# Ledger of designs, part 95: peptides against a protein of PDB entry 4PN1

Target 1, 261 residues: chain A of PDB entry 4PN1
Amino acid sequence: KIEMNFLNKPIVPDTTKVISNFLTHYLITEPVEHVEIEAKLGTLIDLETQNRFEFPVMNETILNPEFNLRTRFESDMTASEHKYLNEFLNQAFRDSQKPGRLPFAYKHTKQVDLFYETEDNSRDKIRVSKNQSDNQVLACVKKRRVADLFLYCPNDAFDIRISISDELPVSMPSGNQQPSLTRLKDRVGYVHQEIKIDLTKTTQNDPVYDTTERHELEVEFGNIADLRDRAQKAKDGMEAPLFRRVQLFMDNVRILRREHS

## One batch from the design tools (peptide; made by RFdiffusion4, then SolubleMPNN)

Design b1_p17_6_s1 (from b1_p17_6 with D3E Y4M W14L E16D)
Fold by OpenDDE base, seed 5:
Structure b1_p17_6_s1 (fold): chain B 261 residues (1-261), chain A 17 residues (1-17)
Amino acid sequence: as target 1 above (261 residues)
Amino acid sequence: VEEMILTVEKSEKLLDD
C-alpha cells in the first residue's frame, strides 16, 4: 500500500497558493468589475544586458513585485516556435476527441482591432474589434492592465506574465473619428475545461516604422464567474476548489512553456 | 483543425491591448 506522504493527504504547492492569493485580491478584496485574467508566454529581459534575465534560482519562481529587478517582459516568440506550438496544440486537440477524453473546442478567428483616442485624452484607448470576414463588431472596450505577476522559468523556453486587466465595455466612437492604430489579428483558439489557449499572430503597420509582426501564446481563465465563486469560498476558509482550478491553469501553462522547436 | 500561416516581419515593439 502506498501513501501520498506521512499525513496521507494531498498537499498544495506554494506556487499555487501565491497565485491563488494574487487572484483573490483582484477578484474579491479589491475587485475588478470586468476582469480578464491571462498568462502570456514570453521573456524577462535584463535591462542592463538586454539578454534574458538570470536569477540565482533553479526552478519556476514567482518574482516579488515589490522589488524593481530592472527587467522588462517581451510577450513574443519566433515564428518557428509559434508554428511548433500550433502543431502541438492541433495534435492535443485531435487526441482529446478520442473516446474517454474531454474534448477541446477549436475556433479560428481573423479580426482587425481599431484603436481610438478617448474624448478626455486618457491614456487608455478604446479598442473596436471587428471580424475580417463580415466586418461585424465583436467588441468595443476600454482595456486597462491592473496588475502583473511574473514567473521566472529558468528550465523552460519561456517566462510567464500573469496579468489582471479591466475590460470596460464602452460605446462605439463617433463616425468622424479616425483610428490612431490598426492591428490585424490571426487567432486560433483552443478551449479545454474552460481554460482558453490562444495562438495569435499580430500584424501592425506604423506610418513611421516598418510593419511589425508578433507571435503570442496566451492562456486565459474562460469562466470568471466560477473563478470568482471559488475565490470567495477561499476567503471563507474553503481553499481547495480555488487551488484545484489554479493548479489546472498552471499545469496547462507549464505544458506549453516546456514545448519548443 | 487548421494551422496558422506565419509570415514574419518585425520592426517596432507592439503595444499591449
Scores: peptide ipSAE 0.021, ipTM 0.534, DockQ to the pose 0.018; fails the geometry check
Fold by OpenDDE base, seed 2:
Structure b1_p17_6_s1 (fold): chain B 261 residues (1-261), chain A 17 residues (1-17)
Amino acid sequence: as target 1 above (261 residues)
Amino acid sequence: VEEMILTVEKSEKLLDD
């Protein structure tokens, strides 16, 4: 007979608790109305060295936002890394279609994001997203980054930024208004157990600079209503459902950040 | 399942939104 521990009860890793509390704050305590919660793979860059940040820890570590570590986060990877992850996820998709597994869903989306200045000259631009194939409007929003939580991952290819954003639906810009910026997004999306995994190639034309591209991988909670419900239960003293969901999310992130070509 | 066609060009100047 084997027991889990000397209490024979599940124990929640501290990482899960910290992230769960972070999410609960912006879901329940100071609720963001149109919340988006995603993790991006990237690199914590030391502003002093312009190299990857080096922190005296040996494993996955949530950085305390109260401390200014003089870092920036680069949510980008090489084309080869991005290709590898695409192949990896394609294989994971195929494997999940086998009997006895929960299947991935897959979607390939090409969209154009048009950015417009606001009449009040606010910092937040209006983003109109359209499908490239039929020019159908997918969304018109003002996105605000609310909070970030950074994970330094010294043993993995990537560090992680978990972001809370508010995507406020807004009215379409006036027909006479021209976009200040246009961005093309080529996205392959995978969904497993309502966790979304997106590989995105972003192309942006800069009037001053040549066309620039970014290669990103993001992991998103696909069911915010369920997550909010779990967070509410956690505030009410039942934490287990939230912890389980956060654990699932983070395990998927951990799988992805370990993969490299 | 389609594979994404990737290019080698990389930039940090994209708007982070």
Scores: peptide ipSAE 0.019, ipTM 0.516, DockQ to the pose 0.019; fails the geometry check
Fold by OpenDDE base, seed 4:
Order: sequence, then structure tokens, then C-alpha cells
Structure b1_p17_6_s1 (fold): chain B 261 residues (1-261), chain A 17 residues (1-17)
Amino acid sequence: as target 1 above (261 residues)
Amino acid sequence: VEEMILTVEKSEKLLDD
């Protein structure tokens, strides 16, 4: 008979614990009311070299946020990488439709985001999201990035930024206001076990700068209420449900960041 | 609003395979 270890019990990786604690803080300890929790694939760039950051580690490593590493995170990839991930996810979708599997759900969304300045000229802009097909308002929010957790992944194509954001619903801007920025989003969303995986092509029209295009992949917790419940249980001494959910999330992220053309 | 042309393949095309 084979056992998992000398206790014959599952063990939680330290990465899972660290991330779980990070999430618990913003779910329970200092709760963000309208929380969005996502991981983006991208690259940690060394500000001095403008190349990918190099750290003396050999595997996935959560960077300590207390240290200023003089890095920026580029949540972008090449069109070819994005296409490859699309093909990969398409295949995963197909495979999941087979008997005995839990199926992916799929959604294609085209939206336009209109960004408006606030009266106080705060850094946080009001974002009005509209469906491109019928111009219906999908959301009007003021999004604030609350915290980031960076994972340096030397063996993978991408590094990871896990972000905690607050998407506060707000009133529509006054009719006399013009958007300072317009962003078109073409998004393909895959959902598996309430984990959302979005491939997004973003076209940004800036009146000052040339049109820019970005290709992003994000992984999001699709059921925040459940996650919050799990986090509360963790605070109450039952950590297993939270750990399982975080591990599921991270395993999906790990799969994706390893894929490259 | 101009529609953005997606490089992403639609699932509908995949179901026909």
C-alpha cells in the first residue's frame, strides 16, 4: 500500500498558506466590500535593466511586498503567446466536455470601458463598461487596487501578479463629462469550477498617445462569497476548505503560466 | 463603437470539430 507521507494525510504547500493568509486579510481581517481577486500572467521587469527580473531562486517564489525590488509588472504578452493560450484553453474546453469531466463554460464578451475623471482628481477613475453590441451599461465602478502579491516564476513563461481590488459601484458620470480614456475589450472567458480564466485583447485609444493593444490572461475567483466563507472558517480554525480552494486556483494558474508557443 | 477583431477563437467553431 502506498501512502502520501508518514502521516498519510495531505500536506499544504507553504505557497498555499502564504496566499491564503494574504487573501484572508482582505476578505476577513480588513475586508474589502466589493472585492475582486485575480491573478494576471505577465513579466516582472527590472526597472534598471528593463529586462525580466532575476532573483536567486530556482522555483516559484512569492516576493516579499515589504521589499522594494525596483520592479514593474507588465501584464501583457505577445499576440503569438496569447493565441497559443487561446488554442490551449480551447482544447481544454473540448476535453472537459467529455463524459466523466466537469465541463468548462464559455463566454465571449465585447465591451467598451469609458474612464472618467473624478471631481477630486483622485487617481481612481470611474469606469463605465458598456456592451459593444447594444451599448447597454454593464457596470459603473470606481476600481481601487488594494494590494498585490507577486510570484516570480523562473521556470515558466510568465510571472504572476495576484491583485486585490475594490470595485465600488458608483453613480454614472454627469452627462457633461467626457471620458478621458476609451478602452475596447474583446474577452473570451472560460469558467471551470467557478474559477474564471479570461483571455482579453484590449485596444486603448488615447487622445495623446497612439492606439495601444495589449493581450492579457487573468485568472479570477468566480465565487467571492464562497471564498469569503472559507476564509472565515480559516480564521475560526478550519483552514482546509480555504487551502483547497486556493490550491485549485493556483494549480490553474500554474498550468497556464507554463504554456508558451 | 468599432468592433475589435479578436484573435481568440470562438468556442462555437470548436464544437463543429
Scores: peptide ipSAE 0.013, ipTM 0.505, DockQ to the pose 0.013
Fold by OpenDDE base, seed 1:
Structure b1_p17_6_s1 (fold): chain B 261 residues (1-261), chain A 17 residues (1-17)
Amino acid sequence: as target 1 above (261 residues)
Amino acid sequence: VEEMILTVEKSEKLLDD
């Protein structure tokens, strides 16, 4: 007989605890009403060198937000990397359809996002999202990014930003308002065990600059209500359900950030 | 399952939404 350890009980990695506490803060302690929680693959860039940030660690490390490391996060990847991840996820989808597995769900969405300035000149713009096929309004929100947690991943192709956002539903802009910005989004979405994985190609036409394109991969908690319930239980002294959910989320992120062309 | 066609350059000018 083999035991897990000398206590014969599961042990939770410190990374899981730190992330769980971070999420609990914005789910329960200072709750964001319309919270979105996602991880984006990208690169921590050293502002001085403009190269990938180098930190004296040998594995996945959550950066302390109390320290200004003079970095920026670029939530982008090359077309080649994005294509590779698309192929990888397609294969994962196919494999999950086999007997004995939990299947992925899949959805392809093409939308246009129209951004409008607010009357109060708030930094938070109103985003109207429409389906490109029928021009139906999918959402009208004012999104604010509340907090970020950065993971430096020296052994992987990508670093990670976990973001807490508030997506406030708002009324449609008046008919006399013109959008300040228009973006086209081509999104391929995969859902497995209520974890959403989206590959998004965003195209933006700038009147001054050439058309720019961004390639993003994001992993999102698809069931916020469940996550909030788990966080509440954690506050009440039962941490295991939250830890398990965060572990699942992070394992999916870890799989993806290791993949590269 | 569809594959996305990727054809454009990396841009830092796009804002997160």
Scores: peptide ipSAE 0.019, ipTM 0.484, DockQ to the pose 0.019; fails the geometry check

Design b1_p17_6_s2 (from b1_p17_6 with Y4M W14L E16D)
Fold by OpenDDE base, seed 2:
Structure b1_p17_6_s2 (fold): chain B 261 residues (1-261), chain A 17 residues (1-17)
Amino acid sequence: as target 1 above (261 residues)
Amino acid sequence: VEDMILTVEKSEKLLDD
């Protein structure tokens, strides 16, 4: 007979608790109305060295936001890394279609984002997202970054930023208004157990610089209503459902950040 | 399942949003 531990009860890793508490705060305590919760793969850059940040830890660790570590996060990767992850996820998709597995869903989307200045000259631009093929409006929002949680991952190819954002639906800009910026997004999306994994190639034309591209991988909670429900239950003293969901989310993130070409 | 065509390396000039 094997037991889990000397209490024979499940124990929750501290990482899971910290992230769960972080999410609960912005889901329940100070709720963000139109919340988006995503993790991006990238690199913590030391502002002093302009190299990847080096912290005196040997494994995945959540950085304390109360400390200014003089870092920036670059949510970008090389084309080769992005290609590798694309191939990896394609294989994972194929494998999940086999009997006995829960299947991935897949969607390829080409989107154009048009950014507009607000009448009040607020910092937050209006983003109109359209489908490239039929020019159908997909969304019109003002996105506000609310909070970030950074994970330093010294043993992996990428560090992680978990972000809380507010995507406020807003009215379309006036027909005579011109976009200040246009961004093309080529996105392949994978969904497994309501966790969304997106590989995105972003193309942006700069009036001063040549066209630039970014390659991103993001993992998002696909069912916010369920997550909010779980967070509420956690606040009410039943934490297990939230912990399980966060654990699933983080395990997917961990799989992805370990992959390298 | 389609593969993405990736031809460009890193760029830091994109806005974060």
Scores: peptide ipSAE 0.016, ipTM 0.500, DockQ to the pose 0.019
Fold by OpenDDE base, seed 1:
Structure b1_p17_6_s2 (fold): chain B 261 residues (1-261), chain A 17 residues (1-17)
Amino acid sequence: as target 1 above (261 residues)
Amino acid sequence: VEDMILTVEKSEKLLDD
């Protein structure tokens, strides 16, 4: 017989604890009402060098937000990387359909996002999302980025930004308002155990600049209510359910960020 | 399962929404 350690009890990685505490803050302590929690794959860029940020660590590490490291996060990847991840996830989908596995769900969505300025000149724009096929309104929200947590991943193709956002449902803009920006999104979504994995190609037409395109991969908690319940339990002294859910989320992120063409 | 049709374009000008 073997034991997992000298206490014969599970130990939680520090990364899991830190992320769990971060999430708990915005789920429970200072709760965001319409919270979205996602991780995006991208690159931490050093503002001084414009190259990938270099930190004297040898593994995944959460950057302390109290320190300005003079970085920006580019939530983008090359088309080839995006294609590779698409193929990878397609294979994962196929494998999950086999007996004895929990299956992925899959959805392909093409939408247009229309952005509108608010009357109060608020920093938060109204986003109306419509399905490209039938022009049906999918959502009308004011989205605000509340907080970010950055993971530097020196051994992987991508760094990670975990973001907390508030997506407030709002009424449709008046018919006399014109959108300030129009954005096309082509998204393939994979859902496994209520974790959403989206590959998104975004196209934006700028009247001054050429058409811009971005390729993104995001991992999102698909069941916020469950996550909030787990966070509440953690605040009440039972942390294990939250830790398990965060661990699952992060393991999926870790799988994805290691994949590259 | 569908594959995305990707173009070789990259831009930092897109808003993170």
Scores: peptide ipSAE 0.018, ipTM 0.515, DockQ to the pose 0.019
Fold by OpenDDE base, seed 5:
Structure b1_p17_6_s2 (fold): chain B 261 residues (1-261), chain A 17 residues (1-17)
Amino acid sequence: as target 1 above (261 residues)
Amino acid sequence: VEDMILTVEKSEKLLDD
């Protein structure tokens, strides 16, 4: 007979605890009402060298936000990397359809995002998302990024940014308003156990930078209500459900960030 | 029910939304 450890009890990785505490803060302690919680794959760039950030650690490490490390996060990847991840996820989807597995759901969507200036000239823009095929409104929101948690992953192709955002539903702009920016999004979405994995190709026409494209992969908690419930239970002294959910989320992120073309 | 993203080479950085 084999036991898990000398106590024969599960132990929670420190990373899971740190992330769980981070999430609990914005779910329960200072709750964001319309919270979106996502992890993006990308690269921590050293502002001084413009190369990938280097830190004297050998594994996945949550960077302390209290320290100015003089970095920026580029939530982008090459087209080839994006294609590889698409193929990888397609295979994962297929494998999950087999008997005895929990299946992925899959959806391919093309949308246009229209950005509008607010009447108060605030920095936050209104985003109207429409389906490209029928021009139906999918969402109208003001999105505000509340907090970030960065994971430096020296052994993987990508670093990770976990972001807390507030997506405030707002009324549609007036009919006489013109969008300040138009962005096309081609997104393939995968959902497994209520965790969303999205590959998004974004095309933007900018008068200054010409037509630009970005390739992103994001992992999102698909059931915020459940996550909030788990976080509340954690605050009440029962942490296991939250830890399990965060562990699941991070395992999915870890799988994806290790993949490369 | 399976698609591939048609991708073009990366060009510049977009704004967050």
Scores: peptide ipSAE 0.022, ipTM 0.510, DockQ to the pose 0.018
Fold by OpenDDE base, seed 3:
Structure b1_p17_6_s2 (fold): chain B 261 residues (1-261), chain A 17 residues (1-17)
Amino acid sequence: as target 1 above (261 residues)
Amino acid sequence: VEDMILTVEKSEKLLDD
C-alpha cells in the first residue's frame, strides 16, 4: 500500500498559503469594495541591467513587497508567443467540450476604451468601454491599482504579477468632454470553473509616436462574491475552501506560463 | 473558436490599467 505522506493527508503548498493571505487582506481585513483580482503574464526587468531579473532562486518564488528590488514589470509578450497561447487555449477549449469534462465558455469581443479626465483633476481617469460594432456602453469605471504581488518564475517563459484593483463604477462623462486617450482592444475570453483567461491585443494611437500594440494574457477570479465568502471562512478558521480556490487559480496560471513558441 | 490576428510589433509605451 502507498500513502501520500506519513500523515496520509493532503498538504497545502506554501505558495498557496502566502497568496491566500494576501487575498484575504484585501477581501476581508481592509476590504476593497469593487475588487478585481487578476494575474498577468510578463517579465520582471532589472532596472540596472534592463534584462530579465535574476534572483538567486531556482523555482517559483513570491517576491517580498517590502524590499525594493529595483525592478519593473512588463505585462507584454511577442506576437508569436501570444499566437501560440491563442492556439493552445483554442485546443484546450475544444478538448473540454468532450463528454466527461467541464466545458470552457468562450467570448470574442472587440471594444474601444475612451479615457477621460476627472472633474476633480485626480490622477485616476474615467474609462468608458464601448462595443466596437454597435457602440454599446459596456462599462464606465475609475480603476485604481491597490496592490501587487510578484512571482519570479526562473524555469518558465513568464513571470507573474497578481494585482488587486478597485474598479469603481461612475457616471458617464458629460457630453461636452473629449477623451484624452483612446484604445482598441481585441479580446478572446475563456472561462473555466469561473476562472477567466483573456488574451488581449491592445492598439493605441499616439500623435507623436507610431501606432503601438501590446499583447497580454491575464487570468482573473470570475466569482468575487464566492472568493470573499471563502476568505471570510478562512478568517473564521476554515481555510480549506479558500486554499482549494487559490490552488485552482494558480494551477491555471502555471499551465499558461510554461507554454511558449 | 476564433484565432486572433496579431501583429509582430510591440511597445512598452501603453499605460498599465
Scores: peptide ipSAE 0.018, ipTM 0.513, DockQ to the pose 0.019; fails the geometry check

Design b1_p17_6_s3 (from b1_p17_6, 5 letters changed)
Fold by OpenDDE base, seed 1:
Structure b1_p17_6_s3 (fold): chain B 261 residues (1-261), chain A 17 residues (1-17)
Amino acid sequence: as target 1 above (261 residues)
Amino acid sequence: VDDMILTVEKAEKLLDD
């Protein structure tokens, strides 16, 4: 019989612990009411060089937010990279439909996001999302990014930003208000074990600047209530359920960030 | 190269072809 280690007990990687603690803070300790938790694939850019940030580490590492590393995160990727990931996920979807597997769910959505300024001149804009096909209002929210956690991934094609956001439902803007910004989103969503993987193509028309197109991949916790329950249990001394869920999430992220064209 | 996101249905059709 082979044992896992000299204690014959599972060990939790530090990455899992750190992320779990980060999530627990915003789920339980200082709870965000309408929390969204997502990881975006992208690139940590060194503000001095405008190239990918270089850190003296050899593997995935969570950057300490207490240190200003003079970086920015770009959540964009090339069209070719995005296409590759799309093909990869399509294959994963097909494979998951086989007997004995847990299947992916798939959804394709095309929406228009309309951004409105708030009367209070707050930095938070109201976002109205509509379905492109029938103009049905999908959501009307004020989204505020609460916190970020950055993972530098030197061996992979992408770095990771985990973000905590508050998506506050709000009333529709008055009919007299014009949107300050309009974005078209073409999104394909893959859901596996309540983890959402979204590929999004965003097109923004700026009257002054050329059309900006972005290609994004995000991984989101699809069941916040369950995650909050797990976080509460962790605060109460039962950490395993939270660790397992975070591990699953991160494994999916790790699979995706390793893929490159 | 069409940079449009391929739906599963489109991807399946491409594989059957």
Scores: peptide ipSAE 0.021, ipTM 0.547, DockQ to the pose 0.013
Fold by OpenDDE base, seed 4:
Structure b1_p17_6_s3 (fold): chain B 261 residues (1-261), chain A 17 residues (1-17)
Amino acid sequence: as target 1 above (261 residues)
Amino acid sequence: VDDMILTVEKAEKLLDD
């Protein structure tokens, strides 16, 4: 007979605990009302070298936000990497449709994001997202970045930024207001067990600069209400449900960050 | 490099061809 360990009980990885505590803070302790929680794949760049940051660790490591590491996070990846991930996820989708599996849901969305300045000239812009095909409004929000947690992943193609954002629904800008910025997004979304994986190609036309393209992959908690419930239970002393959900999320992220062309 | 995002349907079609 084999046991899990000398207690014969599941053990929670420290990474899971740290992330769970981070999420609990912004879900329960100091709750963000319209919270979005996503992980983006990208690269931690050393501002001094402009190369990938080098931290003296050998595995996935959550960076302490109290330390100014003089880094920036670049959520962009190469077109080749993005294409590979697209193909990988397409295959994962197909495989999940087989008997005995939980299926992916899939959605392809082409949208335009229109950014508007606020009347108070606040840092946060109003984003109006519209479907390119029928010009229907998908969302109108003022997004505020609340917190970030960075994972340095030396063995993988990508580092990770977990972000807490507040997506405040707001009224549509006045018809007389012109967008300060327009972005075209070609997005494919994959949902598995309420974890959303989005591949997005963003095209931005800058009047001064040439057209820029970005390729992003994000993993998002698709059921915030459930996550908040789990976080509340964790605060009440029952941590297991939250840990399981965070573990699932992180395992999906770990799969993705290892895949590259 | 063509960075076109493939739909599942398109990907399946390509495999069938």
Scores: peptide ipSAE 0.023, ipTM 0.562, DockQ to the pose 0.013
Fold by OpenDDE base, seed 5:
Structure b1_p17_6_s3 (fold): chain B 261 residues (1-261), chain A 17 residues (1-17)
Amino acid sequence: as target 1 above (261 residues)
Amino acid sequence: VDDMILTVEKAEKLLDD
C-alpha cells in the first residue's frame, strides 16, 4: 500500500494559504461590499530594463507587497497567444460535454463600455456597458481597485496579478454628459464549477494615439457569496473548504499560464 | 494570424473542414 506522506493526510501548499489569507482579509476582516476577485495573465516588467522582471527564484512565487520592486504589470498578450488560448479553451469546452464530465458553460458577448467623469471629479469613472446587438444596458458601475497580489512565474508564459476590486452599482450619468472614453469589447466567457474564464479583445480609439487592440485573459471567482461563506468558516477554524476552492481557482490559472503558442 | 476571437461553433467548423 502507498501513502501520500508520513502522516497519510493531504497537505495544503503554502501558496494556497497565503492567497486564502489575502482573500479572507477583503472578504471578512475589512470586507469589500461589492467585491470582484480576478486573476489576470500578463507580465511583470522591470521599470529599469523594460524587460520581464527577473527574481532569484525558480518557481511560482508570491511577491511581498511591502517591497517596492520597481515593477509594473502588463495584462496584455499577443494576438497569437490569445488565439492559442481561445482554441485551447474551445477544446476544453468540447471535452467537458462528454459523458462523465462536468460541462463548461459558454457565452459570447460583444459590448461597448462608455466611461464618464463623476460629478465630484473623483478619480474613479462611471462605466456604462451596453450590448452592441441591441444597445441594452448591461451594467452601470463605479469600479475601484482595492488591492493587488502579484505572482512571479518564471517557468510559465505569464505572470499573474490577483486583484480585489469594488464594483459599486451607480445611477446612469446625466443624458447631457458625454463619455470621456469608449471601448469595444469582444468577449468569450467560459464557466466551469463557478470559475469564470474570460478572453477579451478590446479596441480603443485614442485621439492622440492610433487605434489600439488589447488581448486579455482573466479568471474570476463566479460565486462570491460561497467564497465569503468559506472565508468565514476559515476564520472560525474550518479552513479546508476555503483552501479547496482557492486551490481549484489557482489550478485553473496554472493550466492557462502554462499554455503558449 | 487571425485576430478574431473564435466562437465554439466556428472553431468546431474549422476542425471539421
Scores: peptide ipSAE 0.020, ipTM 0.515, DockQ to the pose 0.013
Fold by OpenDDE base, seed 2:
Structure b1_p17_6_s3 (fold): chain B 261 residues (1-261), chain A 17 residues (1-17)
Amino acid sequence: as target 1 above (261 residues)
Amino acid sequence: VDDMILTVEKAEKLLDD
């Protein structure tokens, strides 16, 4: 008989603990009311070199937010990388439909995001999201970025930003207000075990600058209520359910960031 | 490079063609 270790008990990787604690803080300790928790694939850029950041580590490493590393995160990829990931996820979707698997759900959405200035000139803009086909309002929110956790991934194509955001529902802007910015989003969404994976092509028309396109991949916790429940249990001393959920989330992220054409 | 996002249906069609 083979045992897992000399205690014959599962051990939780430190990465899982760190992320779990991070999430618990913003779910329970200083709770964000309308919390969104997502991981984006991208690149940590060294502000000094304008190249990908080089840290003296050999594997996935959570960067300590207390240190100013003079980095920025670019949540973008090439069109070819994005296409590859799209094909990869399409295949994963197909494979998951086979007997004995848990199936992906799939949704394709095209939306327009209209950004409006607030009456109080606050930094946070109101975002009105509409379906492109019928102009149905999907959401009207004021989104605030609360916290970020960065993972440097030297062995993978992408680094990771885990973000905590507050999406506050707000009333629609007055009919006389014009949007300050418009973004078109073409999104394909995959859901597996309540983890959402979105590939998004964003087109932004700038009156001064040429149309810019961004290609993003994000992984999101699809069941915040369940996650909050797990975090509460963790705070109360039962950590296993939270650790399992975070591990699942991170494994999906790890799969995606390793894929490259 | 076609940077359009492919639906599952479109992807399947492309594989069958």
Scores: peptide ipSAE 0.019, ipTM 0.537, DockQ to the pose 0.013

